# Designs tried in a protein design run: peptides against a protein of PDB entry 2FGR. Part 278

Target 1, 331 residues: chain A of PDB entry 2FGR
Amino acid sequence: SSVTLFGIVDTNVAYVNKDAAGDSRYGLGTSGASTSRLGLRGTEDLGGGLKAGFWLEGEIFGDDGNASGFNFKRRSTVSLSGNFGEVRLGRDLVPTSQKLTSYDLFSATGIGPFMGFRNWAAGQGADDNGIRANNLISYYTPNFGGFNAGFGYAFDEKQTIGTADSVGRYIGGYVAYDNGPLSASLGLAQQKTAVGGLATDRDEITLGASYNFGVAKLSGLLQQTKFKRDIGGDIKTNSYMLGASAPVGGVGEVKLQYALYDQKAIDSKAHQITLGYVHNLSKRTALYGNLAFLKNKDASTLGLQAKGVYAGGVQAGESQTGVQVGIRHAF

## One batch from the design tools (peptide; made by RFdiffusion4, then SolubleMPNN)

Design b2_p27_8_s1 (from b2_p27_8, 17 letters changed)
Fold by OpenDDE base, seed 3:
Structure b2_p27_8_s1 (fold): chain B 331 residues (1-331), chain A 27 residues (1-27)
Amino acid sequence: as target 1 above (331 residues)
Amino acid sequence: MVETENKELLDKLFEEAKKFVLEEFYS
């Protein structure tokens, strides 16, 4: 048996030139390159190829010392694994997000990530961004000849919001091919939630692919989210991402990523482009910088996610520039 | 044109995948 304490502390100085009032925001932020975290994990060999595992992980906020407390909302699972794959019980990334966010070159954090995994419709569920779920059972296959898959189901436990039943129910999964430099995946999920107190299904489909050319890596995502409301029509967003990364000088990595968010319900698009650089001081410590531009058109109000400084929206049709410079330390 | 093609592809994949999931989990 083993128990490992692990974590990341990632803190940055961040700036955005516009908030909802059109004013700049700046200060000390968190999780610009990787999400800051503290965790415990371990495994027990049960013999015959069977292993038990546990994973407890919570987010760390270095700017305020976790003033709002610490929890294990990132992951709190117990698992069995073997030749059949892995079964997990507990709050975790849902299988779709676990796999499909892997194509985001900014690791789903900071001001540069793909923002498609989002609550696009003022959903009232706790996890309407499609990233994690409570009461989750997940299964992940082994990798066989490159092919692999994951499936998940989260119980609603009869949670209600307004007149909406089954809030929090998740069903989803992905199929993937991972072989050498190539990765490709297709994910589908449905989550039951509420909007305006009325039952709503959040449907999500995501296609991802990447290829590592050695000298550079290309990555892409295509995603559709659809909040199907009982009343008021569907809220649909098509999100696109294309990114490239390359090693620099043996100790650095440069990343460039573009995303387009076509918000159909408001007939408005937002364009995001981010340049990132990571400089490895050691195996565990890095300096990084991100520069992001977000251009909202028409009624779009998206904002860059400078966690700890400003993660809200901007005025309709306004553009936003963001900068993060920080330190990431892993232990 | 690229956006239109991607939209059509996504719509098709979504419908097919949805059908698959519903059949596998709720049949």
Scores: peptide ipSAE 0.006, ipTM 0.338, DockQ to the pose 0.015
Fold by OpenDDE base, seed 4:
Structure b2_p27_8_s1 (fold): chain B 331 residues (1-331), chain A 27 residues (1-27)
Amino acid sequence: as target 1 above (331 residues)
Amino acid sequence: MVETENKELLDKLFEEAKKFVLEEFYS
């Protein structure tokens, strides 16, 4: 058996030029290159190719020392694994997000990531961004000549909001092909939630692909998220992402990523473009900088997610510029 | 009952996926 303590402390100085009032925000933020975390994990060999595992992981907020507390909401799983793959019990990334966010060159954090995994409809469920779920059972297959898959189901446990029942129920999964430089995946998910106290289905379809050319990597995402409401019509967002990364000088990496969020319910688009650079000082320590531009059109109010500084929206049709410069340390 | 519900959900997801793929690649 083994137990490993692990973590990342990622802290930055961040700036955004506009908040909801049109004013700038700046200060010390967190998780600009990787989500800051503290975790414990371990494995026990049970013999015969069977292993038991546990994983407990929570987010660290270095700017305030976790003033709001510490929990294991990032992941709290027990698992069995073997030749059959892996079964996990407990709160975790849902299979769809676990796989499809891997195509995000900005690691689903900071001001540069793909923001498609979002609560687009003021859903009242705790995880209506489609990233994690409580009461989750997940299964991940082995890799069979490149082909792999993951499936998950989260129990609603008869949770209700307003007249909506089954809130928090998740069903979803992905199929993927991962072989050498190529990765491609298709993910499907449905979550039960509520909007305005009324039952709503959050349906999500995501296609992702990447190819590593050695000198550069290309990555892309296509996603549709639809909050299907019985009353008031559907809230649909089509999100697109294209990114490229390249190693620089053996110790650095440059990243460029573009995303488009076509918000159908308000007939408004938002464009995001981010340039990032990571400079590795060591295997465990890096400096990084991100520069992001977000252009909201028409009624769009999206904001960059400068965690710890400002992660709210902006006025309709306003553009936002964000900068992060920070240190990432892994242990 | 749970199994039936899951099947219906999966069928729905499958149909939506088909629609999505067709819209993205063939429209």
Scores: peptide ipSAE 0.000, ipTM 0.320, DockQ to the pose 0.015
Fold by OpenDDE base, seed 2:
Structure b2_p27_8_s1 (fold): chain B 331 residues (1-331), chain A 27 residues (1-27)
Amino acid sequence: as target 1 above (331 residues)
Amino acid sequence: MVETENKELLDKLFEEAKKFVLEEFYS
């Protein structure tokens, strides 16, 4: 058996030019290039090709020393794996997000990532962004000539909010083809939640693809999220992303990513463009900079996610610019 | 005073960055 202690400390200086009041925010933020984390993981060979595993991982907030506490909400799983693939029990990325966020060139963190995995409807569930789930059972297939899949189910455990009695239930999965430079996948998920105390289904469909040309990588996402409400109509968002990355000088990487969020319920769009650069000082340490521009149209109030500084919205129709400059260290 | 100066500096940096992005991507 083996046990590994691992982690990342990523801290930055961040700035956004507008908050909800139209004022600028700046300070020390966290997780600009990678999510800061502390984790333990290990495996035990049980013989016959069967392995047991565990994974415990929590987020680190370097700017305040985890003032709100430390937990293993990133992942807390026990697993069995073998020729059949892997079964996981415990809180984790849901299979759809685990696979489909991999196409985000900004690693689903900082001010530049694809923001489609979001609670678009003021859902009252704990994980209505569709990223993780409590009480989750997941299964991941082996890779068969490129083809692979993942499935998950999360128990609601009779969680009730208002009149909704199945909050937190998740069912979803993906199918994918990963072979050489090509990756493509389709994900489907439904999560039970509540909006305004009323039962609501969060339906999600996501298509992702990437291709590594060696000199550059292209990546894309197409996503629809729909919060199906009995009263008030559905809240639907169509999200699109296209990104490119390229190595620079053997030690650097430049990233450019565009996203469009078409928020149907408010008939409003938001456009996001992010330029990022990572400079590797070593295998474990990097400097990085991100520059993001978010343009809200009409009633859109989206804000960039400068974690630790400001992650709220802006006034309707306002644009926001964000900058992060930081250090990432892995151990 | 220090806070105001920092704000002005950051705002300026933002405007320059915005200009750069707009010139590179929207020209």
Scores: peptide ipSAE 0.025, ipTM 0.475, DockQ to the pose 0.010; fails the geometry check
Fold by OpenDDE base, seed 1:
Order: structure tokens, then C-alpha cells, then sequence
Structure b2_p27_8_s1 (fold): chain B 331 residues (1-331), chain A 27 residues (1-27)
């Protein structure tokens, strides 16, 4: 058996030129290149090709020393694995997000990531961004000549909000082909939630693909989220992402990513473009810089997610520029 | 040949997924 302590401390100086009042915000933020985390994991060989595992992981907030506490909300699983694949019990990334966020060149954090996995409709469920779930059972297949899949189910445990029942129920999965430089995946998910105290289904479909040319990598995402409401119509968002990354000088990586969020319910679009650079000082330590521009059209009020500094929205139709410069250290 | 077979299988999987979407998400 083995137990591994692991983590990342990622802290940055961040600036955004506009908040909801039109004022700039700046300060010390967290998780600009990778989500800061502390975790414990381990495996036990049970013989016959069967292994038991555990994984406990929580987010670290270096700017305030986790003043609000520490938990294992990132992942808290026990698992069995073998030739059949892996079964996990406990809070985790849902299979759809686990796979499809892998195409995000900004690692689903900071001011540059694809923001499609979002609560687009003021859903009242705890995980209406479609990223993680409580009470989750997940299964991941082995890789069969490139083909692999994962699926999961989260119990609602009769949670209610307003008149909505089954809140927190998740069902979803993906199919994928991962072979050499090519990766492609299709994910489908439904979560039951509430909006305004009324039952709502959050339906999600995501297509992702990437190709590594060696000298550069291209990655793309197509996503539709639909909060299906009986009254008031559906809240639908189509999100698109295209990104490229390339190694630089053997010690660096440059990334460029564009995303479009077509928010149908308000007939408004937002455009995001981010340039990022990571400079590896060592295998474990890196400096990084991100520059992001978010352009809201019409009624769109999206804001860049400068965690620890400002992650709120802006005035409708306003643009926002963000900068992060930081240190990432892994252990 | 292997690549072609894999592509065909992938296409099939995606088609099945699309059918599911049409039935569950858009009906």
C-alpha cells in the first residue's frame, strides 16, 4: 500500500480593469495557472489485479490561508480498479466535466479558461455548474484501442428546493477516443435543480477534440447547456472554444484561447480571448502570466474569474481586461 | 485499417449519442 501527500500552491497578483461598478480591482489572487490544492491519495493492491484506492483533495487559498476552512470538496472518493476499469464512490468531478475540461488549455482555472461549465440560469443547486456532484458513483472504462468511456450517477437523496424535487440528481457520461496525438470526446449530462423554486433540468452536451502536432497543440470545445423550465422558457447557452498551445525554448509554454458564449435567453454574446505563458523554473515550480480580454455584448454581464480578487460580473455590454502574474509550486 | 475501423466505431458511438440527445434533450 502507498499513501501520497500532494498539492499545488498557486498564488498571483491579479488585476481587472472593471468590476460591477466600473472600477478596477487588484490584489493577491489564487489558482491562476492551476487550482491550488492539498490532497492525500493512495492505493492498496488486493491481489488478482484488483486495487483499492482513496483520494481526498481540497482547495487551498493562499491569499488568506483558507480562512473559511478546509474541506475535501474537490474530491473525496474511495475506489476499486482493475482490468474492468475503475469504480469511484464519493464527491468528485462528474465524468462529463472530468473528460471534457481536459480540452481546456487553461486547466479550468484563472482568467483564461473555458467558462462554459457554468450555472447559466441562477440554478439553486449546489453544483449547477456541472463540474462536480455529491453522492456520486462513477465508472470509467479501460482504454480499448483508444476508445474509453465514463459515466456517473449522483443521488438526490430527496433534496427539495421550493416545489422542486430530486435536486442534485446527476446522470451523465462520455465516450472518447484517445490515441496518440488525437483526442475526441462527446459528453452528455443532466442534473436536476431548481430555478426560482421550480423544477428545472440542466441538460448539457459537450463535444471536445484536440490534436498534438508536437510543435503545437490545437484544442476545441462545443457545448450546449440548457436549463429546461416548464414556465418561462428554456435558458440555453451555446459555448465555443478554440485554443492553441506550443512549447517555447524547452522551458516555456505559450497558450492562446478564444471562447464564445452565446447566451440565447438574453440574446447576448460574450467573447473571451486569453494569452498565457508558463515559464518552468523547475519541474515543480513555474512562473506564469495571463492576459485576458472579455467582451460582453448587449445584455451580457460576464466577468473574468480572478479568484481571490474579483470574480463577479460587469455592467451589461461592458468589456473587461484581466491580468494575472504568479507562481505555481507543486509538491 | 485499424484507424479506419476505429473511426467507424467512433462515428457509430457519436451517432448513438446524438439519438439520445434528440430523444432526451430536444423532445
Amino acid sequence: as target 1 above (331 residues)
Amino acid sequence: MVETENKELLDKLFEEAKKFVLEEFYS
Scores: peptide ipSAE 0.005, ipTM 0.357, DockQ to the pose 0.017

Design b2_p27_8_s2 (from b2_p27_8, 19 letters changed)
Fold by OpenDDE base, seed 1:
Structure b2_p27_8_s2 (fold): chain B 331 residues (1-331), chain A 27 residues (1-27)
Amino acid sequence: as target 1 above (331 residues)
Amino acid sequence: SIETEDKELLDRKFEEAKEFVLKEFYS
């Protein structure tokens, strides 16, 4: 058996030109290029092609030394794997987010990532962003000539909010084709939640694709999220993303990503464009810089996610510019 | 509009897939 300690410490200086009051915010932030994390993982060969595994991972906040504590909310799984694939028990990325966020060139963190995986409707469930789930059972198939899939179910354990039952129940999965330079996936998920104390279904469909041309990579996402409410109508968001990345000089990577968030319930759009650069000082250490522009239209109040500095919204129809410059170190 | 068509297609595909998933998981 083996046990591996691993982690990433990613800390940055960040600036956003507008908060909810229209004032600038700046300071030391975290997780600008990759989510800072500390983890333990290991495997045991059980013979006959069967392996047991565990994975415990929590987020690190380098700016305050995890003043609010440390937990394993990123992942806390035990698993069995073999020729049949892998079964996981425990809190984890839900299969849909695990696969479909892989098309995000900004690694689902910092001021540049695709923000479609979001709680668009003030859902009262803990994981209404569709990223992770408690009480999760997941299954991932092997890759069969490029074809692969993942499925998950999370138990609600009779959690209630207001009059809503089954809060926290997740069911979802993806099918994918991964072969050489090409990746394409379709993900579907439903999560039971509550809005205003009333039962609501968070339905999500996501299409993703990428192609690596060697000299550059293109990636795209198409997502629809619906919070289906019995009263008040559905809260629907269509999110689109297109990104490109390219290696630079053998030691760097440049990224450009555009996203559009069409928030149907408020008939308002937000446009996000981010330029990023990563400079590898070594295999484990990198410097990075991100420049993001978020343009809200009409009633949209989205803000860039400068974790540790400012991740709130802005005034309706206002634009926000963000900058992150930081160090990422992996161990 | 293209947007409307895409929306309707997504809605349809989601419902179809949802039914499939529900059938497979609760069956």
Scores: peptide ipSAE 0.000, ipTM 0.285, DockQ to the pose 0.015; fails the geometry check
Fold by OpenDDE base, seed 3:
Structure b2_p27_8_s2 (fold): chain B 331 residues (1-331), chain A 27 residues (1-27)
Amino acid sequence: as target 1 above (331 residues)
Amino acid sequence: SIETEDKELLDRKFEEAKEFVLKEFYS
């Protein structure tokens, strides 16, 4: 058996030029390149190719020393794995987000990531961004000549909000082809939630692909989220992402990513473009900088996610510029 | 429009994938 302590401390100086009041925000933020985390994991060989595993991981907030506490809400799983693949029990990334966020060149972190995995409809469920779930059972296949898949189901455990009685139920999965420089995936998920105290289904379909050309990598995402409400009509968002990354000077990486969020319910679009640079000082320590521009049109109020500084929205139709400069250290 | 076609394609693929996932969970 083995037990490994691991983590990342990522802290930055961040700036956004506009908050909800139109004022600038700046200060010390967290998780600009990678989500800061502390975790424990281990495996036990049970013989015959069967292994048991555990994974406990929580987010670290370096700016305030976890003033709000520490938990294992990032992942808290026990697993069995073998030639059949892996079964996980416990809170985790849902299979769809686990696979499809891998195409985000900003690793779903900081001010530059693809923001499609979002609560677009003021859903009242705790995980209405479609990223993680409580009470989750997941299964991941082995890789068969490039083909692989993952499936998950989360129990609602009769959680109610208003008249909604199945809040937190998740069902979803993905199919993928990962072979050499090519990766491509299709993900589907449905989550039960509530909006305005009424039962709502959050449906999500995501297509992702990437190709590593050696000198550069291209990555893309296509996503539709739909909050299907019993009353008031559907809230639909189509999200698109295209990104490129390239090594620089043997120790650096430059990233450029564009995203479009077409928010159908308010007939409004938001455009995001982010330039990022990572400079590796060592295998474990890096400096990084992100520059992001978010242009909201019409009724769109999206804001960049400068965690620890400002992650709220802006006034309708306003643009926002964000900067992060920080240090990432892995242990 | 291309947008409408893309929507219809996505909707179709969503339903197909849903059926696949459901089948796998109940099999």
Scores: peptide ipSAE 0.000, ipTM 0.272, DockQ to the pose 0.015
Fold by OpenDDE base, seed 5:
Structure b2_p27_8_s2 (fold): chain B 331 residues (1-331), chain A 27 residues (1-27)
Amino acid sequence: as target 1 above (331 residues)
Amino acid sequence: SIETEDKELLDRKFEEAKEFVLKEFYS
């Protein structure tokens, strides 16, 4: 058996020009290029191609030394793997987010990522952003000539909110083709939650694709999230993303990504454009900078996610500019 | 406006993609 201690410390100086009051925010933030984390993982060879594994991972907040504590909410799994693939038990990324966020060139981190995986409807469930789930069982297939898939189910354990009696239940999965420079995936998921104490289904469909041309990579996402309330109309958001990245000088990478969030319930759009640069000082240490612009139209109040500085919304129809400059160190 | 046209096009393409997926996976 083996046990590996691993982690990332990513800390930045961040600035956003507007908060909910229209004031600027600035300071020391976290997780601008990669999510800061501390983890333990290991495997045991059981023979015959069967392996047992564990993975425990929690987020680190370097700016405040984890003042709110440390937990393993990023991942806490035990697994069996072999020629059949991998079965995981425990809190983890749900299969849909695990696969489909891979097309985000900003890796679902910092001020530049695709923000489609979101609680669009004030859902009262703990994970109504569709990213992770408690009480999760997941299965991932091997890669067969490029084709692969993942499936998951999370137990609600009779959690109730108001009249909703299955809060936290997740069912979902993806199918994908990953071969050489090409990746393409389709994901479907449903979560049971509550809005205003009423049973609500969070339905999600996501398409992703990328192609690596060597000199540059293109990536795209199409997503619909729909909160189907037991009483009241649906809250639907269509999200789109297109991004490009390219290596620079053998030690750097430049990224450009655009996203559009069409929030149907409020008939309002938000446009996000982000320019990022990573400079590798070593295999483990990098400097980075992100510049993001978020334009809200009409009733949209979305804000950039400058973790540790400001991650809230802005006034309706206001634009927000964000900057992060930081250091990422992996160990 | 160009923005409106782009929206309508994107919405249409999304619905087409959705229908394609639904047809392939649920028909």
Scores: peptide ipSAE 0.000, ipTM 0.291, DockQ to the pose 0.012
Fold by OpenDDE base, seed 2:
Structure b2_p27_8_s2 (fold): chain B 331 residues (1-331), chain A 27 residues (1-27)
Amino acid sequence: as target 1 above (331 residues)
Amino acid sequence: SIETEDKELLDRKFEEAKEFVLKEFYS
């Protein structure tokens, strides 16, 4: 058996030039390059190729010392694994997000990540961004000649919001091909939620691919999210992402990523472009900087996610510039 | 413009992918 204590502390100075009032925000933020975390994990060999595992992981907020408390909402799973793959019980990344966010060159954190995994419709469910789920059972296959898959189901446990029942139910999965420099995946998911107290299905389809050329990596995402409402019409967003990264001098990495969010319900688009640089001081410690531009058109009000400083929207049709400079330390 | 062409291409690729998936699932 093994037990590992692990974590990351990532803290930055962040600036965004506009908030919802048109004013700038700046201060000390968290999780600009990687999500700050504290975790415990371990495995027990049960013999015959079967292993038991546990994983407990919570987010750390270095700027305020976890003033809102500490929990294991990032992951709290027990698992069995073997030649058949892995079964997980407990809160975790849903299979679709676990796989498809891997194509985000900004690791789904900071001001530069793909923001498609979002609650686009003011869904009233706790995890309407499609990233994690409570009461989740997940299964992940082994990799067979590059082919692999993951599936998940989350119980709603009769959660009700307004007239909506089954809130929090998730069903989804992905199929993927991972072989050498190539990765490609298709993910499908449906989550039951509520909007305005009415039953709503959050449907999601995502395609992702990446190729590592050695000298550079290219990555892309295509996603549609659709909040299907009985009243008021569907809220549909088509999201696109293309990114490139390259090692620099053996100790650094430069990243450039573009995303387009076509918000159909408001007939408005947002364009995001982010330049990032990571400088490794050691295997565990890095300096980083991110520069992001978000251009909202028409009724779009998207904001960059400068966690710990400002993660809200902006005025309709306004553009936002964000900067993060920080330190990441892993232990 | 390059932006328009890229957008149209992306939209087309998305629709193609969607149709492919729908065909595979409803087929």
Scores: peptide ipSAE 0.000, ipTM 0.317, DockQ to the pose 0.012

